# Peptides against a protein of PDB entry 2QAS: the designs that were tried, part 22

Target 1, 120 residues: chain A of PDB entry 2QAS
Amino acid sequence: PPEDLMQYEAMAQDALRGVVKAALKKAAAPGGLPEPHHLYITFKTKAAGVSGPQDLLSKYPDEMTIVLQHQYWDLAPGETFFSVTLKFGGQPKRLSVPYAALTRFYDPSVQFALQFSAPE

## One batch from the design tools (peptide; made by RFdiffusion4, then SolubleMPNN)

Design b1_p12_2_s1 (from b1_p12_2, 6 letters changed)
Fold by OpenDDE base, seed 5:
Structure b1_p12_2_s1 (fold): chain B 120 residues (1-120), chain A 12 residues (1-12)
Amino acid sequence: as target 1 above (120 residues)
Amino acid sequence: SSSASSFVPFPL
């Protein structure tokens, strides 16, 4: 097959990552997501730029999924990464995840799903 | 409000 010098797949993936960013920005806005929307976000725990509780990241050495519904705080969706506070082991923990580390995005309320290639 | 776990392994 002919070589794609335009890298269309990469551009498309990047555009789709923008959907996640936009969704998180909506979630971070006053009032949060409109019910019953909520987000399942999966990412590579060892990807560059990922930071969070060592015990949590160690528990999920490859990928983990966070749920943003009613038990999250201080969601801050930046341009290249987002951060959020979640409870783990009964304690609030700050997690920071680059959008590039994402492998899956899902909103079960409308069965909307996206998958991404992320660093191994 | 939901009190379900915010962390789950993958694959689900």
Scores: peptide ipSAE 0.115, ipTM 0.746, DockQ to the pose 0.451
Fold by OpenDDE base, seed 2:
Structure b1_p12_2_s1 (fold): chain B 120 residues (1-120), chain A 12 residues (1-12)
Amino acid sequence: as target 1 above (120 residues)
Amino acid sequence: SSSASSFVPFPL
């Protein structure tokens, strides 16, 4: 097949990452997500820009999934990454995840799923 | 679900 110099697949994935960003902005709005919507977000823990507690990242050396339903706080979706507070080992931990690190996005309430290739 | 952990391993 001819070489795709436009890199349409990459552009399409970037556009779809925008869906995740938009969804998180809705989640961060007052009142949170409209029920019953909730989010499963999977990301590469070793991807560039991922930051969080050392014990968390050590426990999940490849990929981990966070669930944003009711047990999350201070969700802050930026332009290139989002941050959120979740409890790990019984303690609140701040996690920062670039959208580029995402590998899966899922909303079970409407069975909406996205899958991404994320470089490590 | 409401009983799901906030942190889960990626399902195989």
Scores: peptide ipSAE 0.108, ipTM 0.740, DockQ to the pose 0.359
Fold by OpenDDE base, seed 3:
Parts: sequence; C-alpha cells; structure tokens
Structure b1_p12_2_s1 (fold): chain B 120 residues (1-120), chain A 12 residues (1-12)
Amino acid sequence: as target 1 above (120 residues)
Amino acid sequence: SSSASSFVPFPL
C-alpha cells in the first residue's frame, strides 16, 4: 500500500481530541452540562504534563478514569490541558491533564465514545 | 451509567 506522507490518521486523532476539549468547555460554562450528560475521561497517569496527587497517581500507575457528573469543582479547560478539582478519599485534589494524555472519552447518557493513542 | 466516585480504574 502507498505510504501516507500526509499523516491523515494523526490529523484525525487530533481533531477528535478537539471534541473532548469542546465538551469540557461546555461542561465548564455556567450551568454545567445539560442533564443527563456526564463524562468519563481516561488518561495515562504517567504521560508528560499530567499533574496531581502522588498517592492517587501511584494507585493508578498506567491509566485512570475520572467521572465528571456530580462531584467536581473549578473545571478549567485550557487549550492544551484541563484542570479540575475532585475528591479522593474525601479530600479535594487538583488534577491537571493534557489532552494529549487522553486514551478514552465516554458519555454514557448517549453512549458516545472515543479512543485515542497517548504518549507516555 | 451512574458513578458513585470520581475516580475509577480502567477498564470500566
């Protein structure tokens, strides 16, 4: 088969990461996500730019999933990463995740799912 | 799918 010098698959993956960013921006807007929409976001915990509580990241050394539904605060979706406050063991913790670290995105309310390759 | 916690292992 001919060689793809345009790297179309990588372009498509980047575009799909943009869907996650856009969804998070909707979630961060006043009023939050329209019910019953909520988000499951999976990412590589050792990926470059991931920042969070060491105990949490150590507990999930490969991938972990966060759920944005009822118990999250101060969601801040930037252009290259998002940050959010979540409770771990009852304590609020700040988590910062680059979009490049994502491996899965899922909204159960409409069964919308995306998968990504992610750098470590 | 409801979730009782904000952190879960993968796969779900």
Scores: peptide ipSAE 0.102, ipTM 0.743, DockQ to the pose 0.325
Fold by OpenDDE base, seed 4:
Structure b1_p12_2_s1 (fold): chain B 120 residues (1-120), chain A 12 residues (1-12)
Amino acid sequence: as target 1 above (120 residues)
Amino acid sequence: SSSASSFVPFPL
């Protein structure tokens, strides 16, 4: 097949990553997500720009999922990455994840799912 | 009832 020099598939995935960014911005707004909406976000833990606690990232060397439902703090959805504070082993941990590192987004309340290809 | 943990492995 002919080469796609426009890289349309990547463009489409980036557009869908925008859905995640928009959802997180809604979550970060006053009042948070409207109940019962909550978010499962999966990402490559070794992707460029991912930062977090060593013990957590060591436990999940490939991919991990975070749940934004009841216990998250200081959600900051930037233009290229988001950061959030979550509890791991009872301790608050700050996590920063570029949208480019995402591999899955899911809102169980309405069964809305997205999947992405991310660098290994 | 139970609540989902904030961190889960993938694949599940």
Scores: peptide ipSAE 0.142, ipTM 0.752, DockQ to the pose 0.353

Design b1_p12_2_s2 (from b1_p12_2, 7 letters changed)
Fold by OpenDDE base, seed 4:
Structure b1_p12_2_s2 (fold): chain B 120 residues (1-120), chain A 12 residues (1-12)
Amino acid sequence: as target 1 above (120 residues)
Amino acid sequence: SSSDSSFVPFPL
């Protein structure tokens, strides 16, 4: 096929990453997500800018999925990354994830799904 | 733990 010098696919993916950012900003607002909405977010754990506890990330050498529903704290959706406190093994842990590291976004309540290509 | 916020993703 002809060479795409405009990189439309990348632009489209970035636009859709904006949906995730917007959704997280709604989740971070007072009152949180409107029930029954909740978010499954999958990301490449080795992507640049991903940070979290070593023991946790070691369990997920490729991808990790987190769920934002009832138990999440201090969700901070920035412009390039978000951070959030979640429980793993019953222990609160802080994660920081660039939007560029995302590979999937899913809201089961309305079966809304997005998929992205993300380098490790 | 049932309180965990992690899930093993399915391969693409």
Scores: peptide ipSAE 0.104, ipTM 0.737, DockQ to the pose 0.479
Fold by OpenDDE base, seed 3:
Parts: C-alpha cells; structure tokens; sequence
Structure b1_p12_2_s2 (fold): chain B 120 residues (1-120), chain A 12 residues (1-12)
C-alpha cells in the first residue's frame, strides 16, 4: 500500500494528547473537575522529563497510574508537561510528567479512554 | 504500552 508521507497517525496522536492537556487545564481551574469526573493518567516512569520521588518511580519501573479526584493539590498544567502534588504514604510529593510520556488517559465517570505510545 | 501498574493516592 502507499506510504503515508504525511504521517497522519502521528498527527492524530499528537492532537489527542491535546485532549489530555485540555482536560487537565479544566481540572486546574477554580473549583476543579465537575463531579463526577475524575482522571486516571498512566505514564512511562522512565520517559524523558518525568520527575518525582525516586523511591516511587523505582517501585514502578515501567508505568504508573495516578488518579486525580480528591487527593491532589497544586495541579499545574503547562504547555509541554504538567505537575501535581499527590500523597504517597501520607506524604505529599510532587510529580512532573510531560504529555509525551503519557500512555493512557481515562475518565471512569463517562468511560472516556485514550491510549498513546510513549518514548522512554 | 498496556503494562498497567496502577497506584491510587489515598490519605492512608
């Protein structure tokens, strides 16, 4: 079959990553996400740009999923990455994740799911 | 990229 020199699939995936960014921006706005919406975000822990507690990242060498519902603070969705404070073992820790590291996005309230390929 | 290792942050 003809070779796709336009790389449409890559363009589409990039556009869909934009959906995650937009959703996080909504979550970061005053009042947070409208109930019952909440987000499950999965990412490659070894991807470039990912930063957080070394012990935690070591515990999840491939991927890890975080949930943004009730226990999250200072969500800051940037242009290329987002950062958020979550509690692990009762202690608040800051995570920074570039959108390029994401592999899955899911909102259980409406069963909306997206899947991506992420570089390490 | 379906190797899901889920961690749900809770107050405990």
Amino acid sequence: as target 1 above (120 residues)
Amino acid sequence: SSSDSSFVPFPL
Scores: peptide ipSAE 0.047, ipTM 0.635, DockQ to the pose 0.119; fails the geometry check
Fold by OpenDDE base, seed 5:
Structure b1_p12_2_s2 (fold): chain B 120 residues (1-120), chain A 12 residues (1-12)
Amino acid sequence: as target 1 above (120 residues)
Amino acid sequence: SSSDSSFVPFPL
């Protein structure tokens, strides 16, 4: 088959990553997500640009899933990454995750799911 | 408090 020099598959995946970004921007707006929407976000913890507490990231050496429902603070969805404060073991922790590190997005309220390839 | 925002993935 002909070689795709346009890289359409990559363009399509980038567009779908934009859905996650847009959803997070809705979550960050005053009042948060409209009930009952909430987000499960999975990412590669060793991907470039991922940052957070070393003890937490060490506990999840490959992938980590976080939930954004009502126990999140200071959600800041930037253009290339988002940051958020969440609790782990009752302790608030700040995470910063590039959208490129994502492997899964899920909103169980409407059973909407996306999967992505991410760097190993 | 033992609140936790991590989650074990479940099958889709």
Scores: peptide ipSAE 0.093, ipTM 0.737, DockQ to the pose 0.567
Fold by OpenDDE base, seed 2:
Structure b1_p12_2_s2 (fold): chain B 120 residues (1-120), chain A 12 residues (1-12)
Amino acid sequence: as target 1 above (120 residues)
Amino acid sequence: SSSDSSFVPFPL
């Protein structure tokens, strides 16, 4: 087939990453997400811009999934990345994740799912 | 622990 010089698929993927950003902004608002909505977010831990505790990232060398439901704090959804405090091994840890690092987004309450091809 | 917010990836 002819070459897509417009790279429509990439543009569509970027647009869908905007859905994740918007959802996180709702999650960050006072009162959090409207029940029963909650978010499973999977990302490449080695992607550029991902930051967090070294021991945690070493434990998940490829991908990890975080859940935003009842146990998240200081969610800060920026324009290119979000940061959030979560518990790992019972200890609060700060993670910063670029939207470009995401590979999956899922809200089980309404079975809404997105998948992304993240850079290696 | 049961309060951890991290998981290995699982199928949807």
Scores: peptide ipSAE 0.124, ipTM 0.759, DockQ to the pose 0.545

Design b1_p12_2_s3 (from b1_p12_2, 7 letters changed)
Fold by OpenDDE base, seed 3:
Structure b1_p12_2_s3 (fold): chain B 120 residues (1-120), chain A 12 residues (1-12, ends at bonding distance)
Amino acid sequence: as target 1 above (120 residues)
Amino acid sequence: SSNDSSFVPFPL
């Protein structure tokens, strides 16, 4: 097939990452996500810009999935990354994740799913 | 999922 010099697939991937950012901004608004919407977000733990507790990131050397439903605090969706406080075994921990590190996004309530290629 | 949450139908 002809060579795609426009790199349309990369453009589409970037646009779809924008969907995740927009969804997180909705989740961060007062009142949070409208029920029953909730978000499963998977990301590469070793990707550039990912930060969090060392013990947690060491436990998940490749990727991990977080859920934003009822137990999340101080969700801050920036333009290039988001940060959020979650509980792991009852302990609150802060994570910062660039959108570029994402590999999967899923909302089970409406079965909406996205997959991404993330650089490590 | 790795973090704590309530009423999660699919424990990913």
Scores: peptide ipSAE 0.253, ipTM 0.801, DockQ to the pose 0.252; fails the geometry check
Fold by OpenDDE base, seed 2:
Formats: sequence, C-alpha cells, structure tokens
Structure b1_p12_2_s3 (fold): chain B 120 residues (1-120), chain A 12 residues (1-12, ends at bonding distance)
Amino acid sequence: as target 1 above (120 residues)
Amino acid sequence: SSNDSSFVPFPL
C-alpha cells in the first residue's frame, strides 16, 4: 500500500487522546462525573513524564490501571498530562500521567472504550 | 484496578 505521509493514524490517536482529556476535565469539575459514569485509565508506567512514588511504580513495571469513581482527590487535568491523588492500600499517593502514556480508556457505565499505542 | 475504590464491579 502507498506510504501515508500525512500520518493520519497518529493524528487520529491524538484526537482521541483529547477525549480522555475532556472526560477528565468533566471528572475534575465540582461534583465529579455524573453517576454512573466512572473511568478506567491504563498507562505505561515507564513512559516519559510518568511520575509517582518509586515504590508504587516499581510494583507496576509495565502497565497500571487506575479507576476514577469514588476514591480520587485533587484531579488536575492539564493540557499534556493529568495528576491525581489515589489511595493504594489505604495510603494516599500522587500520580502524574501524560496523555501520551495512555494505552486504554474505558467507561464501563456506557461501555465506551479507547485504545492507544504508547511508546514501549 | 490498582488503586483502592469502593463499589468497583470489576477487579481491574
């Protein structure tokens, strides 16, 4: 097949990453997401820009899935990354995740799913 | 899920 010099697939993926950003901005608004909406977000823990406690990231050397439903705090969706406080084993921890690190987005309430190719 | 969350229907 002919070479795609426009890189449409990459453009489409970037556009769909915008859906995640928009959804997180809704989640960060006062009152949070309208029930029953909630978000499962999977990302590569070793991707550039991912940050958090070393012990936590070491526990998940490849991918990590977080859920934003009932126990998340200080969700801050920026333009290139989001940060959020979550509890792991009862302990609050802060994560920062670039949208480029995402591999999966899912809202089970309406079965809306997105998949992304993230750098290894 | 990796983080703690109440009323999660799936063990993700």
Scores: peptide ipSAE 0.264, ipTM 0.801, DockQ to the pose 0.241; fails the geometry check
Fold by OpenDDE base, seed 5:
Structure b1_p12_2_s3 (fold): chain B 120 residues (1-120), chain A 12 residues (1-12)
Amino acid sequence: as target 1 above (120 residues)
Amino acid sequence: SSNDSSFVPFPL
């Protein structure tokens, strides 16, 4: 097949990552997500730019899935990454995740799912 | 899911 010099697949992937960013911005708005919407976000914990407590990231050496529904605070969806405070075992932890590190996005309420290729 | 959450009808 002919070589794609336009890199359409990459452009499409970036566009879809934009959906996640937009969804998180809605979640960060006053009042949060409209019920019953909630988000499951999976990402590669060792991807460039991922930041969080060492103990937490060590527990999940490959992938980690977080849920944003009832217990999340200070969600800050930036242009290249988002940060959020979540509780793990009752303890609040701050995570910073680049959108490029994402591998899966899912909203069970409407069965909307996206998958992404992330650094291995 | 990895983090704590109340009422998760569709766990992952």
Scores: peptide ipSAE 0.268, ipTM 0.806, DockQ to the pose 0.241; fails the geometry check
Fold by OpenDDE base, seed 1:
Structure b1_p12_2_s3 (fold): chain B 120 residues (1-120), chain A 12 residues (1-12, ends at bonding distance)
Amino acid sequence: as target 1 above (120 residues)
Amino acid sequence: SSNDSSFVPFPL
């Protein structure tokens, strides 16, 4: 098959990552997500730009899924990455995740799902 | 999910 020099699939993936960014901006707004919406976000923990506590990231050597529903704080959706404070075993941890590290986005309330190719 | 939450309908 002919080689795609335009890299259309990458463009499409980038556009869809924009959906996640937009959703997180809604989640970060005053009052949070409109009920019953909540977000499952899966990302590669070893991807470039991923930042978090070593103990936490070591527990998830490949990927991990976080949920934004009732217990999330200081959600800051930037243009290239988002950061958020979540509790793990009762302890607050700060995560910083580039959108490029995402592998899955899911909102069970409306069964909206996105999957992404992310670096191994 | 990996982080704490009071209740999630679909546990990930």
Scores: peptide ipSAE 0.268, ipTM 0.805, DockQ to the pose 0.256; fails the geometry check

Design b1_p12_2_s4 (from b1_p12_2, 6 letters changed)
Fold by OpenDDE base, seed 3:
Structure b1_p12_2_s4 (fold): chain B 120 residues (1-120), chain A 12 residues (1-12)
Amino acid sequence: as target 1 above (120 residues)
Amino acid sequence: SANASSFVPFPL
């Protein structure tokens, strides 16, 4: 097969990461996500740029899945990463995750799923 | 549900 010098697959991946960014921006808007939409976001915890409580991240050495439905605060979807406050063990924790660290995105309400390749 | 879900999303 001919060599793809355009790297279309990578471009497609970037475009799909844009879907996640857009979805998070909707979630961050006043009123949050329109019910029953909610998001399952999985990311590599050791990927560059990922930050959060050491104890929490240590529990998930490879990947972590967070759920954005009702219990999330101060969601800030930036251009390269998003940050959000979630409760773990009843305590609020701040996580910062680059979109490049994502491995999966899922909205169960409409069964919309995306998968990504994220290096460590 | 609580965060740090054990559920692994999957495509249809």
Scores: peptide ipSAE 0.067, ipTM 0.739, DockQ to the pose 0.254
Fold by OpenDDE base, seed 5:
Formats: sequence, C-alpha cells, structure tokens
Structure b1_p12_2_s4 (fold): chain B 120 residues (1-120), chain A 12 residues (1-12)
Amino acid sequence: as target 1 above (120 residues)
Amino acid sequence: SANASSFVPFPL
C-alpha cells in the first residue's frame, strides 16, 4: 500500500482524543454528567506527563482505570491534560493525566467506547 | 466509594 504522508490515522486518533476532552468538560460543568452517564478512563501510568501519588501509581505499573461517576472532585480538563481528585483507600488523591496517555474511554450507560494508542 | 476499577470494557 502507498505511504500515507498525511498521517490520517494519527489525525483521526487525535480527533477522537478530543471527544474524551469534550466529555470531561461536560463532566466538569455544574451538575456534572447527566445521569446515568459515567466514565471509565484507562491510561498508561508511566506515560510522560502522568503525575500522582507514588504509592498509588506503583500499584498500577502499566495501566489503571479511573471511574468518574459520583466520587470525583475538582475535575479540571485542560487542553492537553486533565486533573481530578479521587478517593483511594478512603484518601483523596490528585491525578494529572495527559490525554495522550489514554488508552481507553468507556461510558457504560450507552456502551460508547474508544481505544487509543499511547506511548509505552 | 474507592476508585480505580478493575473493569475491562473491551474484550481481550
């Protein structure tokens, strides 16, 4: 097959990452997500730009999935990354995740799923 | 109330 110098696949993937960003912005808005929508977000824990408690990230050497439904606070979806406070072991933890680190996005309420290639 | 799900949305 001919070489794709336009890198259409990458552009499409980037556009789809925009869907996640948009969804998170909706989740961050007053009132949160419209019920019963909730988000399962999976990301590479060792990807560049990912930050959070070392004790937490060490438990997930490859990937971890966070759930945004009722137990999330101060969700801040930026242009390149989002940050959110979640409870782990009863303790609030702040995570910062670049959209580029995402590998999966899922909303069980409508069975909407996206999968992405992320840096290893 | 704890986060970090083991749910796998995609078939393996």
Scores: peptide ipSAE 0.062, ipTM 0.725, DockQ to the pose 0.290
Fold by OpenDDE base, seed 2:
Order: C-alpha cells, then sequence, then structure tokens
Structure b1_p12_2_s4 (fold): chain B 120 residues (1-120), chain A 12 residues (1-12)
C-alpha cells in the first residue's frame, strides 16, 4: 500500500485520546459521572510523563488499570495529562498520567471501549 | 478502598 505521509492513524488516535480527556472532565465536574457510568483507564507506567509514588509504580512495571467510579479524589484533567488521587493499600496516592500514555479506556456501563498504541 | 484493578475489561 502507498505510504501515508499524513500519518492519519496517529491523528485519529490523538483525536480519540481527546474523548478520554473529555470524559475525565465530565468525571471531574461536581457530582461526578452520571450513574452508572464509570471508567477503566489503562496506561503504561513507564511512559514519559507518568508520575506517582515510586513504590507504587514499581509494583506495576508495565501497565496499570485504574478505576474511576466511587473512590477517587481531586481529579484534575488537564490539557495533556490528568491527575487523580486514589487509594492503594488504604493509602491515598497521587497519580499523574499523560493522555499519550494510555493504552485502554473503557466504560462498562455502555460498553464503550478505546485502545491506543502507547510508546514505552 | 483500594484501586489498581487487575480486571481486564476488554474481551480476550
Amino acid sequence: as target 1 above (120 residues)
Amino acid sequence: SANASSFVPFPL
């Protein structure tokens, strides 16, 4: 097949990452997500820009899936990354995840799923 | 509560 000099696939993936950003902005609004919507977000833990407690990230050397439904705090969806506080082992911990680090997004309530290629 | 689900929500 002919060479795609426009890199349309990458453009499409970036556009779909925008869906995740928009969904997180809805989740961050007062009252949170409208029930029964909730989000499973999977990301590469070693991707550039991912930050959090080293002990936590060490437990998940490849990728991690976080759930945003009931137990999340201070969700801050920025333009290039989002931050959120979640509990691990009973302790609140802050994660910052660039949208570019995402590999999967899923809302089970409506079976809406996205998959992304994320470089390590 | 705890987070970091081991559940894979996507079908195999």
Scores: peptide ipSAE 0.061, ipTM 0.721, DockQ to the pose 0.300
Fold by OpenDDE base, seed 1:
Structure b1_p12_2_s4 (fold): chain B 120 residues (1-120), chain A 12 residues (1-12)
Amino acid sequence: as target 1 above (120 residues)
Amino acid sequence: SANASSFVPFPL
């Protein structure tokens, strides 16, 4: 088969990561996500750029899934990563996650799902 | 109130 020097598959995957970024920007807008939309986001905890409390990340040596529904604060979706405050064990924790670290995105309200390959 | 989930999302 001929070589794909354009790397279209990689472009498509990057575009799909852009969907997650766009969704998070909507979630961060005034009023948050429109009901009943909510987001399950899975990422590699050891990926470059992932930041959070060590005690928390140590519980998830490979991947963890966070839920953005009603209990999230200060969602800040940047161009390369997003940050968000979530509660774990009743305590607020700040997570910073590059979009490149994502492995799954899911909105159960409309059964919209994406999967990605992410570096460890 | 607690976050993080063991649930693995999948399309139906």
Scores: peptide ipSAE 0.069, ipTM 0.734, DockQ to the pose 0.287

Design b1_p12_3_s1 (from b1_p12_3 with P1A G9L A11R)
Fold by OpenDDE base, seed 2:
Structure b1_p12_3_s1 (fold): chain B 120 residues (1-120), chain A 12 residues (1-12)
Amino acid sequence: as target 1 above (120 residues)
Amino acid sequence: APPSDADSLFRP
């Protein structure tokens, strides 16, 4: 088939990443997500721009999934990345994750799922 | 709603 010089698939993926950003902005609003909505976010820990505790990222060298339901604080959804404080092993940790690093987004409450091809 | 005691890291 002819080569897609427009790279439509990539554009579509970027548009869908916008859904995640929008969802996180709703989650960051006063009162948080409307129940029973909650988010499962999976990302590549070695992707460019990902930052957090070195020990934690080293422990999970490929991917990790975080849950935003009741145990998240100071969620800050920026334009290119979001940051949030979560507890791992009972200890609060700050994570910063570029939307480009995401590989999966899921809201079990309505079974809404998105999958992305994150850069290696 | 009351906070959950679950760890924020998902583990199947």
Scores: peptide ipSAE 0.037, ipTM 0.644, DockQ to the pose 0.447
Fold by OpenDDE base, seed 3:
Structure b1_p12_3_s1 (fold): chain B 120 residues (1-120), chain A 12 residues (1-12)
Amino acid sequence: as target 1 above (120 residues)
Amino acid sequence: APPSDADSLFRP
């Protein structure tokens, strides 16, 4: 078959990553996410730009999924990455995740799911 | 009721 020199699949995936960014921006707005919406975000822990507690990232060498519903603070969705404070073992920890590191996005309330390939 | 801190990390 003809070679896709336009790289449409890559364009589409990039556009869909924009959906995640937009969703996080809504989540960061005053009042947070409108109930019952909440987000499951999966990312490659070794991807470039990912930062957080070394013990936590070491515990999950491939990927991990965080949930943004009630127990999250200071969500800051930037242009290329987002950061958020979550509690692990009762201790608040800051995670920074570039959108390029994402592999899954899911909102159970409406069963909206996206899947991505992420570089390490 | 709000989920526990552990619920913030999903483990399949």
Scores: peptide ipSAE 0.035, ipTM 0.649, DockQ to the pose 0.528
Fold by OpenDDE base, seed 5:
Structure b1_p12_3_s1 (fold): chain B 120 residues (1-120), chain A 12 residues (1-12)
Amino acid sequence: as target 1 above (120 residues)
Amino acid sequence: APPSDADSLFRP
């Protein structure tokens, strides 16, 4: 088959990552997500640009899934990454995750799911 | 700091 020099598949995946960004921006707006929407976000913990508590990231060396429903604070969805404060073991922790590190996005309220290729 | 004492849900 002909070589795709336009890299359409990569363009399409980037566009779909934009869905996650847009959803997080809705979640960050005053009032948060409209009930009953909530977000499961899976990412590669060792991907470039991921930052957070060393103990937490060490515990989950490959992937972890965070849930944004009621217990999240200071969600800041930027253009290339988002950051959010979550509690783990009762302690507030700040995570910063590039959209490029994502491998899965899921909203169980409407069973909407996306999967992405992320750096190994 | 978050006001709640509840942990956020997550999956490994």
Scores: peptide ipSAE 0.034, ipTM 0.646, DockQ to the pose 0.325; fails the geometry check
Fold by OpenDDE base, seed 4:
Structure b1_p12_3_s1 (fold): chain B 120 residues (1-120), chain A 12 residues (1-12)
Amino acid sequence: as target 1 above (120 residues)
Amino acid sequence: APPSDADSLFRP
């Protein structure tokens, strides 16, 4: 096929990553997500800019999925990454994830799903 | 009840 010098697929993916960012900003607003909306977010744990507890990230060397529903704190959706505090093993853990590291976004309440290609 | 820690984490 002809060479796509415009890189339309990448542009489309970036636009859709904007949906995730917007959704997280809604989640971070006062009152949180409107029930019953909740978010499953999958990302590459080794992607550049991903940060969190070493023990946790080592346990999931490829991808991991976090759930934002009832138990999340200090959700901070920035322009290039978001950070959030979640409990793992009963312990609060802070994660920082660039939007570019995302591979999947899903809201089961309305069966809305997005998939992305992210470098490992 | 709120989701457990296990419910809050999934590895594909």
Scores: peptide ipSAE 0.038, ipTM 0.667, DockQ to the pose 0.581

Design b1_p12_3_s2 (from b1_p12_3, 4 letters changed)
Fold by OpenDDE base, seed 1:
Structure b1_p12_3_s2 (fold): chain B 120 residues (1-120), chain A 12 residues (1-12)
Amino acid sequence: as target 1 above (120 residues)
Amino acid sequence: APPADADSLFRP
């Protein structure tokens, strides 16, 4: 088949990752997400740039799914990654996740779902 | 809804 020198598929993937970034920026704005919107975010824990407590990341050697709904703090969506404080077993933990590490995004309130290929 | 690995689903 013809060689795609434009790499359209990659561009499309990046555009869709942009949806996640935009959604997180809305979540971080004053007032948070408009109800009933909430976000499920799945990412590869061993992807470059992912950081957090060693004990937590060790517990999830492949992927983790976090939810931004009732308990999340200091959400900081940057241009290449976002960081957020979540509780695990009652203990607050800080996670930093590059958008490139994402494998799934889902908002159950409107059944909006996205899937991505991420480095392993 | 898919399973979550954090406590964020709980409303205090």
Scores: peptide ipSAE 0.224, ipTM 0.795, DockQ to the pose 0.161
Fold by OpenDDE base, seed 5:
Structure b1_p12_3_s2 (fold): chain B 120 residues (1-120), chain A 12 residues (1-12)
Amino acid sequence: as target 1 above (120 residues)
Amino acid sequence: APPADADSLFRP
């Protein structure tokens, strides 16, 4: 079959990553997400650009899932990555995650889910 | 729902 030099599949995936970015921007707006919306975000912890406490990332060598619902602070959704402060066992920690590192996005309130192929 | 590693699901 002919080679896709346009790389449409990759473009489509990037577009879907844009949904996550848009959702996070809504979450970061005054008032936060409209209830009952909340977000489960899974990402590859070793992907380029992922940053956070070494001890935390070491505990999750492959993937990690965070939830943005009741306890999150200073959500900053940038154009290529987002950062957020979350508590783990009661301890606040700052994470920075490129959208390219995401493997899953889920909003249980409306059962909306997306899956992505992130760098291995 | 998938398991979460952060505390954000808890509402005090």
Scores: peptide ipSAE 0.155, ipTM 0.743, DockQ to the pose 0.167
Fold by OpenDDE base, seed 4:
Structure b1_p12_3_s2 (fold): chain B 120 residues (1-120), chain A 12 residues (1-12)
Amino acid sequence: as target 1 above (120 residues)
Amino acid sequence: APPADADSLFRP
């Protein structure tokens, strides 16, 4: 096939990442997500910009899936990354995840899913 | 649904 110098696939991926950002901004707004909406977010733990407790990230050398539903705090969706506090085994942990690190987004309530290519 | 690695799927 002919060479795509416009990089349309990457543009499309970034556009879809915008959906995740928008969804997280809705989640961070007063009142949170409208029930029963909740978000499953999967990301590459070794992607540039991902940060969190070493002990936690070490347990997930490739990907990690978090869910924003019943127990999450201080969700802060920025323009390039979001941060949130979640509990793992009862222990609160702060994570910062660039949207570029995402590989999957899913809202089970309406079976809406997105998949992304992320740096390996 | 995909498996979640955090507790946030469950109510306190």
Scores: peptide ipSAE 0.131, ipTM 0.735, DockQ to the pose 0.171
Fold by OpenDDE base, seed 2:
Formats: structure tokens, C-alpha cells, sequence
Structure b1_p12_3_s2 (fold): chain B 120 residues (1-120), chain A 12 residues (1-12)
């Protein structure tokens, strides 16, 4: 097939990453997400810009899935990454995740799903 | 729903 010099697929992927950013901004607003909406977010833990406790990231060498529903704190959705505090085994951990590191986004309440190709 | 690695899927 003809070579896509415009890289439309990549542009589309970036646009869809914007949906995740927008959703997280809604989640970070006062009162949080409108029930019953909640967010499953999967990301590559080794992707550039991913930050968190070394022990936690070592435990999840490839991907990690977090949920924003019942227990999350200080959600801060920036322009290129978001950060959030979650508990793992009862211990609070701070994670910073670039939107480019995402591989999956899912809201079970309305069965809205997105998948992304993230670099290894 | 997909499995999650954080405690956030459980009510406090």
C-alpha cells in the first residue's frame, strides 16, 4: 500500500490520548467522576517518564493497571502526564505516568474502551 | 472489568 507520509494513525492515537487526559481532568475536579463512572488505566512501567517507587515498578516490570474509583488521592492531570496517589497492599504510593505510556483505557460503566500502541 | 493492581478497586 502507499506510504502514509502524514502518519495519520499516529495523529489519531495522540488525539485519543487527549480523551484520557480530558477524562482524568474530570476525575480530578471537585466531587470526582459522576457515578458510576470509573477509570481503568493500563501503562508500560518502563516507558520514558514513568515515575514511582523503585520497589513498586520492579514488581511490575511490563505493565500495570490502576483504577480510579474508590481509593485514589491527589490526582493531578498535567498536559503531558498525570500523577496520582494509590494504595498497593495498603501502602500509599505516588505514580507519575505520561499519557504516551498508556496502553489501555476503560470505563466499565459505559463500556468505553481505548487501546494504544506504546513503545517498548 | 479488567484486573487491577492497586487497592483502589475496593471500597475503603
Amino acid sequence: as target 1 above (120 residues)
Amino acid sequence: APPADADSLFRP
Scores: peptide ipSAE 0.253, ipTM 0.846, DockQ to the pose 0.174

